# Designs tried in a protein design run: peptides against a protein of PDB entry 9IZ0. Part 202

Target 1, 345 residues: chain A of PDB entry 9IZ0
Amino acid sequence: ITCLGSNGHTYKQLVKGGNDDLRQDAVMEQVFEQVNGFLRSYRKTSQRNLSMRTYKVIPLALKTGVIEWVQDTIPLGEYLDSAHKVYHPKEWSLSTCRKLIAEKQMEDLETRLKVYDLVCRHYRPVFRHFFLESYADPVQWFTTQTNYARSTAVASVLGHVLGLGDRHGQNILIDKTSGEVIHIDLGIAFEQGKKLPVPECVPFRLTRDVVDGMGITGVEGVFRRCMEFTLETLRREEDSLLSVLEVLRYDPLFSWLISPLRRMKKQKMQLENFNQPESGNITTDASRDPKIQRNNVSGESEAERAILKVRQKLSSTLSVEASVGELIRIAQDPSYLALMFCGWS

## One batch from the design tools (peptide; made by RFdiffusion4, then SolubleMPNN)

Design b2_p20_7_s4 (from b2_p20_7, 13 letters changed)
Fold by OpenDDE base, seed 1:
Structure b2_p20_7_s4 (fold): chain B 345 residues (1-345), chain A 20 residues (1-20)
Amino acid sequence: as target 1 above (345 residues)
Amino acid sequence: PEPLSLVEKLEEEYRKLLEE
């Protein structure tokens, strides 16, 4: 739909309906706006214009709302699938890579590492070409690549601290004008991604293509330093951030747990992305609801656990540099990436 | 020392600008 803004301009709006919990997205966007306040107040982050890119989410009902249409964006996964076909037409398709990883998902770590290495050799990074194609001017190229590294650093720290899950290439948009990343579909937070059928093992997405977009310095340039400044800001504002999260503890519409419906939807999407639709009647025998004992872990007990984990992630026990160094190491570790649904790109 | 590429020079200038 097109909505008239308070400034008299008409904006394209995506009306989202169905099983998408736009309340979760709206709440997480409010948390990001508060964090953007902290980033603006601190010299080291404000001087670099560090921010989490946000989008306006207006929940109209429990499962319906209006999302701001982010103009001039492309999903990272859409760009990468297209670019791999152009730059590496003799390499394996994304579907072939997914199939091989899926076929080995129940195997031991050693087997999964061998498959991950094999996939990596037949599906090489291409995301540097986004900047090379889009920006013929060296200053514009450098500015947009820098904005990408900065925004990815902020999103990586926030994604870790808030335990933001489901960070696949369709949930990360690239702004074609600024080079900044926009994270969407925020309803898997507070480490609920570990409850997915393929558990998330990395603190944030730092795959080979995510790194290739940073240029020749990779993670050792602007990215590492912007992660450090972002984490330093969040550690300074720990009490303020925790106070924002405590307000959510009392929001009866906020879910600290992944909904069973959302979990099933993500499970189905993970499985369907592996199986080409061979026309076989896969009777999804819905009868294998594993009796996950609904331990009535009160929403309050999960909120408390989530807030405690945020506090632990903001601990000053390690230096900012040591903490960021460990996060970058874990996010790039083949032993974790080989376990992911799409850890190679 | 091989002359830094234009990219490495811009990264170095930006590194300096970020350290001030």
Scores: peptide ipSAE 0.016, ipTM 0.411, DockQ to the pose 0.012; fails the geometry check
Fold by OpenDDE base, seed 5:
Structure b2_p20_7_s4 (fold): chain B 345 residues (1-345), chain A 20 residues (1-20)
Amino acid sequence: as target 1 above (345 residues)
Amino acid sequence: PEPLSLVEKLEEEYRKLLEE
């Protein structure tokens, strides 16, 4: 919907209706605004203007609302698919890579690692070109690449701590003006991504293209240091962050569990990437709602488990540097990336 | 205050140049 503001500006608004849980997004955006308050309060994070980029979500009903469309953005996955065709026209298509990984999804780790390595050799990173193409001025180029590394670091720490799932290239927007990342579709949180048909095994998205966008230093320098400062801030504000999450425990509209419907949609999207469009009207009779026994695992018990996991991730048992080092290692480990739906880009 | 890395100093110089 396009709304004319009282100021004469036309605002594009995405009205999501039906099955998209805009309440989850709105609640997570409120958590991000609180975290942005913490990041502004500490010198190490405020001097770097560290923030999670937020977007305006107005929930109108249980599963309906208006999202303010983030102007001048592109989905990471859309850019990467386009750029890869331009810069590497002789390499494999994204569809070929997806097919090979998917055909081997039930094989052992050794076989999956061999397929992942093969895909990586035939699908090289291109995301560095986003900055080179978009910014002719060296100062703008450097600033936007820095903003990208900083925003990715904040999002990576927050994504890990809050257990954000479904971090595929369509749920990560790039702001073309600032180079900052904007995470959308926040309805898979608190490690519910591990319950997907292809379980998420990485703490955040740190694929080869995500790293290629950081420039020649990769994860070293800006990204690592900004992760460290963000995690240090969150550890200092642990009680404040947990208090914000406890408010969500009492919100009857907040779901600590992945909805069966979201799980089914993700399962279909994963399966549709296998089927060529054979025109077969498989009227899969939607009438067999498997009585997934709503084991009334009280929403309270799942909230308590989620809060406990957040507390565990904020533990000071390891240094900030050691914790960040391990997160970066795991997020880049081929043994985890080979298990992902799209771990190569 | 821990000294900013060379990269972080360059970032801060470029930020100041953009605010002028």
Scores: peptide ipSAE 0.013, ipTM 0.410, DockQ to the pose 0.012
Fold by OpenDDE base, seed 4:
Structure b2_p20_7_s4 (fold): chain B 345 residues (1-345), chain A 20 residues (1-20)
Amino acid sequence: as target 1 above (345 residues)
Amino acid sequence: PEPLSLVEKLEEEYRKLLEE
């Protein structure tokens, strides 16, 4: 839809309906706006224009709302699928890679590592080509690639600290003008991604294609240093960040837990994306009835655990450099990526 | 023909990985 703002400007807006709890997205965007305040106040982050890209979310009802349309964007996964067909037409299709990973989902780690390695050999990174194709001017190329690495670093630290889940290539938009990343579908937060049918094992998305977009230095240089400055800012503003999260504790419509409906929707989408037949037994993992888990855990106790987990991630027990080094290591570890829904790209 | 040859290559590489 197109809406006229009170400022006389016309805004394009996407109306989302159905099962998507846009209130969670709106709340997480408000948290990102507060964090962007901290990043602007701290010299090391402000001098680099470090920010989480935000978008305006207006929840209209429990499951419906209006999202401000981010112009000139493409989903990372859409670009990568297209680019792999162009640059590597003799490599495996994304559907073939997904099928192989899915067929071995129930196997041991050793078998899953062998399959992950095989998929990696037949599906090479291409995301560097986004910047090479889009920018004929070397200064624009370098600037946009630098903006991508900076934006990805901020999103990676925030994604880890807030425990953002479901960071697949369709939930990460690339701004074609700036090279910045825009994270969407923020309804899996506070480590609830570990409760998905394919549990999230990495702190943030740092797959081979995400790294290939950083250019020749990969994670070393701009990305690592911007993660360090972002984490240093969040550690400094810990009490302010925790105070923002405490306000959410009293929002009766904010869900600290993944809803059964959202879990089932993501399970169905995972099975569809793997081209696995709907085994009619999607009904039988009702034994992990979140009703049984809900009966023993107040929403307040889950909010308190989530806030405690954020505090633990902001702990100064390790240096910023050591903490970032370990996060980068874990996010790139094949032993975790081989277990993911799409760890190869 | 091409999809079958890709599946057959996958099965062959897969068999080799299971025999290692």
Scores: peptide ipSAE 0.014, ipTM 0.378, DockQ to the pose 0.029
Fold by OpenDDE base, seed 2:
Structure b2_p20_7_s4 (fold): chain B 345 residues (1-345), chain A 20 residues (1-20)
Amino acid sequence: as target 1 above (345 residues)
Amino acid sequence: PEPLSLVEKLEEEYRKLLEE
């Protein structure tokens, strides 16, 4: 829809209905705005204009709302699929890579690592071409690539600290004007991604194409330094951030748990993407019925556990540099990426 | 008054931004 503001400007809005957890998105966007306040208050982050890109979400009802239309964006996964066909037309299709990873999903780590390596050799990074194609001016090219590395660093720290899940290439938008990343579909937070049919085992998305977009320095330089400054700011503002999250503890509309419906939808999408014939025995193992878990786990106990995990991630036990170094290592580790649904791009 | 949920605060801020 197009809304006319009182200021006489027209705003494009996307009305979503049915199965979108827009309340979860709206709450996470408020947490990001508070964190953006912290990032503006500290000289090290403010001088670099470090922020999480946000969008306005209005949850009109339990399952409906208005989302701000993010103009001049493209999903990372859409760009990568098109660019791989152009730059590497002799390499494997994304569907071939997905099929091989899925066929070996139940195999041992050694077998999965061999398949991951094989896929990586037949599906090479291309995301550097986004910047080379879009920005003919060297200053604009350098500025937008720097903005990409900065925004990815902020999103990586926040995504780790808040335990954001479901960070696939369709849930990460690239702003074609600024080069900044915009994270959407925030309904999987506080490590609930570990409860997906394919558990998430990386702290944030730092795949080969995500790194290729940072240019010749990769994760070194702008990205690493901006992660360090972001984590330093969040550690200083730990009590402020925890106070924001404590408000969510008392929000009866906020879900600390992945909904059974969302879990089932993700499970179905995984089965459909693999063209596995309908083996009609979806034994809903009734022993893992999320209804049984709902009766014994108070929403308060899950909120407390989530807040405790945020506090643990903000711990000053390790230096900022050591903590960021370990996060970058884990996020790029083939032993984790080989276990992911799409860890190669 | 019960503290407004973060969702209700956002709805109220956005309502104000639409009315301004």
Scores: peptide ipSAE 0.000, ipTM 0.231, DockQ to the pose 0.020; fails the geometry check

Design b2_p20_8_s1 (from b2_p20_8, 12 letters changed)
Fold by OpenDDE base, seed 3:
Structure b2_p20_8_s1 (fold): chain B 345 residues (1-345), chain A 20 residues (1-20)
Amino acid sequence: as target 1 above (345 residues)
Amino acid sequence: MIRKKSAQEEQLELLKELLE
């Protein structure tokens, strides 16, 4: 929909209707704004302008809302699919890579590692080219690559702490002006990604292309340091963050659990994406929500478990550096990545 | 004891992030 603003400007807005619980997105955006407050108040993060990029979500009803159209963005997955064809035209197609991983999905870890390694040899990272091709000015190139590494670091820490799932390439936008990442479709949070048919076993998306966009230093430059400062800020503001999440515990509109319908939708998409390129807006008009009696008692216990896991992730048992080091290690570990959904690569 | 990095160490880190 295009809306005329009171200022005479036309705003493009995405109206989502049907099964997308935009309340989850709106609540997560509110949590991100609170976290952005903490990042602005802490010297180490404020000096670096560290923030989670947010977008406006206006829930209108249980399953209907308006989303801000984020201007000047491209989905990471859309860019990568196009760039791989341009820069590596002799390598395997993304569909071939996905098919090979998928055909071996039920095999042992050793077989899946061999297939993942084979795919990695025939599908090389290209995301460095986004910055090289988009920015002719060296200062703009450097600034945007730095902004990318910073925003990815914030999103990675926050995504881990809040247990954000479903971080595929279509749910991560790149701002073509700033180089910053924008995470969308926030309806899989609090580790509910582990309840998907193919469990998400990594703390955040740190694929080879995500690292390639950081430039020559990879994870050891701006990215690692900005993760450390972000985690240090979140540990400092633990009680404030937990207090924000406790308000959500008593929100009857917030779902701490992945809905069975969303789980089934993701199961179908994980099965159907074997054969089709990611471009399909599958508006599955699954209008019939069976009124699953929300046993209120189960929701409160799941909220408590979710908050406890957030607290555990903010624990000072390990140093910030050790915690970030372990997160980076796990997020890049082939033993986890080879177990992921075929569309994770 | 988490040593608070000195204001100079923080400035050096910021400079490194601006020069990386």
Scores: peptide ipSAE 0.015, ipTM 0.357, DockQ to the pose 0.012; fails the geometry check
Fold by OpenDDE base, seed 5:
Structure b2_p20_8_s1 (fold): chain B 345 residues (1-345), chain A 20 residues (1-20)
Amino acid sequence: as target 1 above (345 residues)
Amino acid sequence: MIRKKSAQEEQLELLKELLE
């Protein structure tokens, strides 16, 4: 929908209808705004303009809402698919790579590692070209690549701490102006990604292309340092962050669990993405809402578990550097990446 | 019309045979 603002400007808005509870997205955006307050208050993060990019989500009903259309963005996965065809036209298609990984999805770790390594050899990273193509000025190139590494670091720490899942290339937008990442579709949070048919085993998305976009230094440059400063800020503001999450514990409309409908939709998309790459508006008229008795007792227990997991992730038992080092290691570990959904690579 | 497998589909089948 295009809306005319009272200021005479036209704004594009995405209206989502059907089974996706946009309330979870709206709540996660509110949590990100609070965290952005903490990042602005801390000298090490404020000096670097560290923030999670947010967008407006207005839930209208349980299954309907309005999302701000983020202008001048491209999905990471859309760019990567197009760029890979241009820069590596002799390599395997993304569909071929996905098919190979998915065909071995039920195999042992050793077999899945061999397939993952093979796919990696036939599908090389290209995301560095985004910055080289988009920014002819060296200063703008360096600035936008730095902004990318910074925003990815913030999103990686927050994504880990809040247990954000479903971080595939279509749920990560790149701002073509700033180089910053924008995470969308926040309906898999608090480690609910581990409850997917293919469990998410990594703390955040740090695939080879995500690293390639950081430039020559990869993770060892701006990215690592900005993760450290972000985690240091969140540890300092632990009580404030937990207080925000405790308010959500008592929100009867916030679901700490993945909705069965969303789980089924993700399961279908995992099965159907074998055949068509197109982001078709599949209006799944799933009119048969089984009256799931919301056992309220299950929601409180899951909220408590989620808050406990956040607290555990903010633990000062390890240094910030050691914690970030381990997160980066796990997020890049082939033994975890090979176990991911075929659409992850 | 027998769809000629693309060179990529042939490589994929050969790779399946090597991984089975």
Scores: peptide ipSAE 0.000, ipTM 0.279, DockQ to the pose 0.041
Fold by OpenDDE base, seed 1:
Structure b2_p20_8_s1 (fold): chain B 345 residues (1-345), chain A 20 residues (1-20)
Amino acid sequence: as target 1 above (345 residues)
Amino acid sequence: MIRKKSAQEEQLELLKELLE
């Protein structure tokens, strides 16, 4: 829909109607706005204009809401698929890479690492080209690449701390004007991504293409420093952040658990993204409803565990530099990336 | 001629697939 704003501007808005609870997205966006308040109050982060890019989510009903249309954006995965075809037309297709990873999904780590390395050799990073092709002016190029590295650093720290899941290339938008990242579909939080059919083993997405977009310094430039300043700010504001999360504990509309329906839907989407439409009648015998004993772990007990994990991630036991160094190492570790749905790009 | 959906129409479809 197009809405006329009180400022006389027309805004495109997405009316979401479906099974996904926009209340989770709206709550996470509220948490991001509070974190943006902390980032604005701290000198090291405010001087760099560090923020999590937000979008307006207005839940209207249980399955209906309005999402702000993020103008001038592209999904990271869409750009990477198109750019890879242009810059590396002799390399493997994304579908070939996905198929090979899927065929080995049930194999041991050693086999999965060999397939991941093979895929990496036949699917080279291209995301640096986004900045080179979009910005002819060197100052604009440098500014947008810097904004990308900054926004990715904020999103990486915050995504780790809040345990954001489902961070695939379609859920990460790139702003074509600023170079900043915008994270969408926030309904997998507080490490519920570990409960997906393909468990998320990395703290945030730091794949080869995500790093290639940072330019020649990769993670060792603006990105690492902005992660450190962001984590330092979140540690300083730990009590304030935990107080915001405690309010959500009492929100009857917030689900600390991934819904079985959303889990099944994400499972189906993961499987469909592996299956090319060969016309085979896969009779999905839906009959094996695994009686996952809903241990009625009260929503309160899951909220308490989630808040405890946030507190543990903000622990000052390690220095900011040591903590960020470990997060960057884990996020780039082939032993974790080889286990992902799309860890090569 | 299948109109190439604009990046906005594709984002709208991706969002619809996320909605379905």
Scores: peptide ipSAE 0.000, ipTM 0.285, DockQ to the pose 0.050; fails the geometry check
Fold by OpenDDE base, seed 4:
Structure b2_p20_8_s1 (fold): chain B 345 residues (1-345), chain A 20 residues (1-20)
Amino acid sequence: as target 1 above (345 residues)
Amino acid sequence: MIRKKSAQEEQLELLKELLE
């Protein structure tokens, strides 16, 4: 839809219908706006224009909402699949890589590491080409690559601290104008990604293609330093951030737990992404709302555990540099990436 | 009609046999 604003500007908006509860996305976007306030107030982050890229989410009902249309964007996963076909036409298809990883999903870590290494040898990083193709001017190229590394650093720290899950390449948009990342589908937070059928084992997405987009320095330089400044800001504003999260504890619309329906939907999407589209009209009659007695007592205890875990991630027990160093190490560790749904790109 | 496996599907089967 296109809406006319009170300022006389026209805004394109996406109406999202179906079983997706946009209330969690709206709440996470509000948390990001508060964090952007902290990043603007702190000199080290403000001087670099560090921000989490946000978009407006207006939940209209349990199953309907309006999302701001982010113009000039592409899903990271869509770009990567296209670019791999162009730059590496003799390498394996994304479907081949997915199939191999899925078939060995129930195997031991050693077997999964062998399959991951094999997939990595037959599916090389290409995300550097996004910047080379999109920006003929060297200054624009360097600026957009720098903006990408900065925005990815902010999103990585926030994603870790808030325990954002489901960070696959379709849930990360790239702004073609700025090079900034935009995280979408924020309904898996507070480490509920560990409860997915394929558990998320990394603190944030730092796959080979995510690193390839940072250019020759990879994680060493703009990305690492911007993670450090972001984490330093969040540690300084810990009480302010926790106070924002405490407001969510009393929001009856916010769910600290992944719903069984959302878990099942993500399970189906994971399985369907492995099967070729058999054209079967599976009319999933999703009409049986199981009366899950929400034991209200469980929700409050999960909110408290989530807030305690945010506090623990903001702990000053390690230096900012040591904490960021360990997060980068874990996020790139093959032993975790081999366990992921798509850890190779 | 038995669809001929793509060269990628044949390589995938050979790789399964090597990883079993």
Scores: peptide ipSAE 0.000, ipTM 0.313, DockQ to the pose 0.042

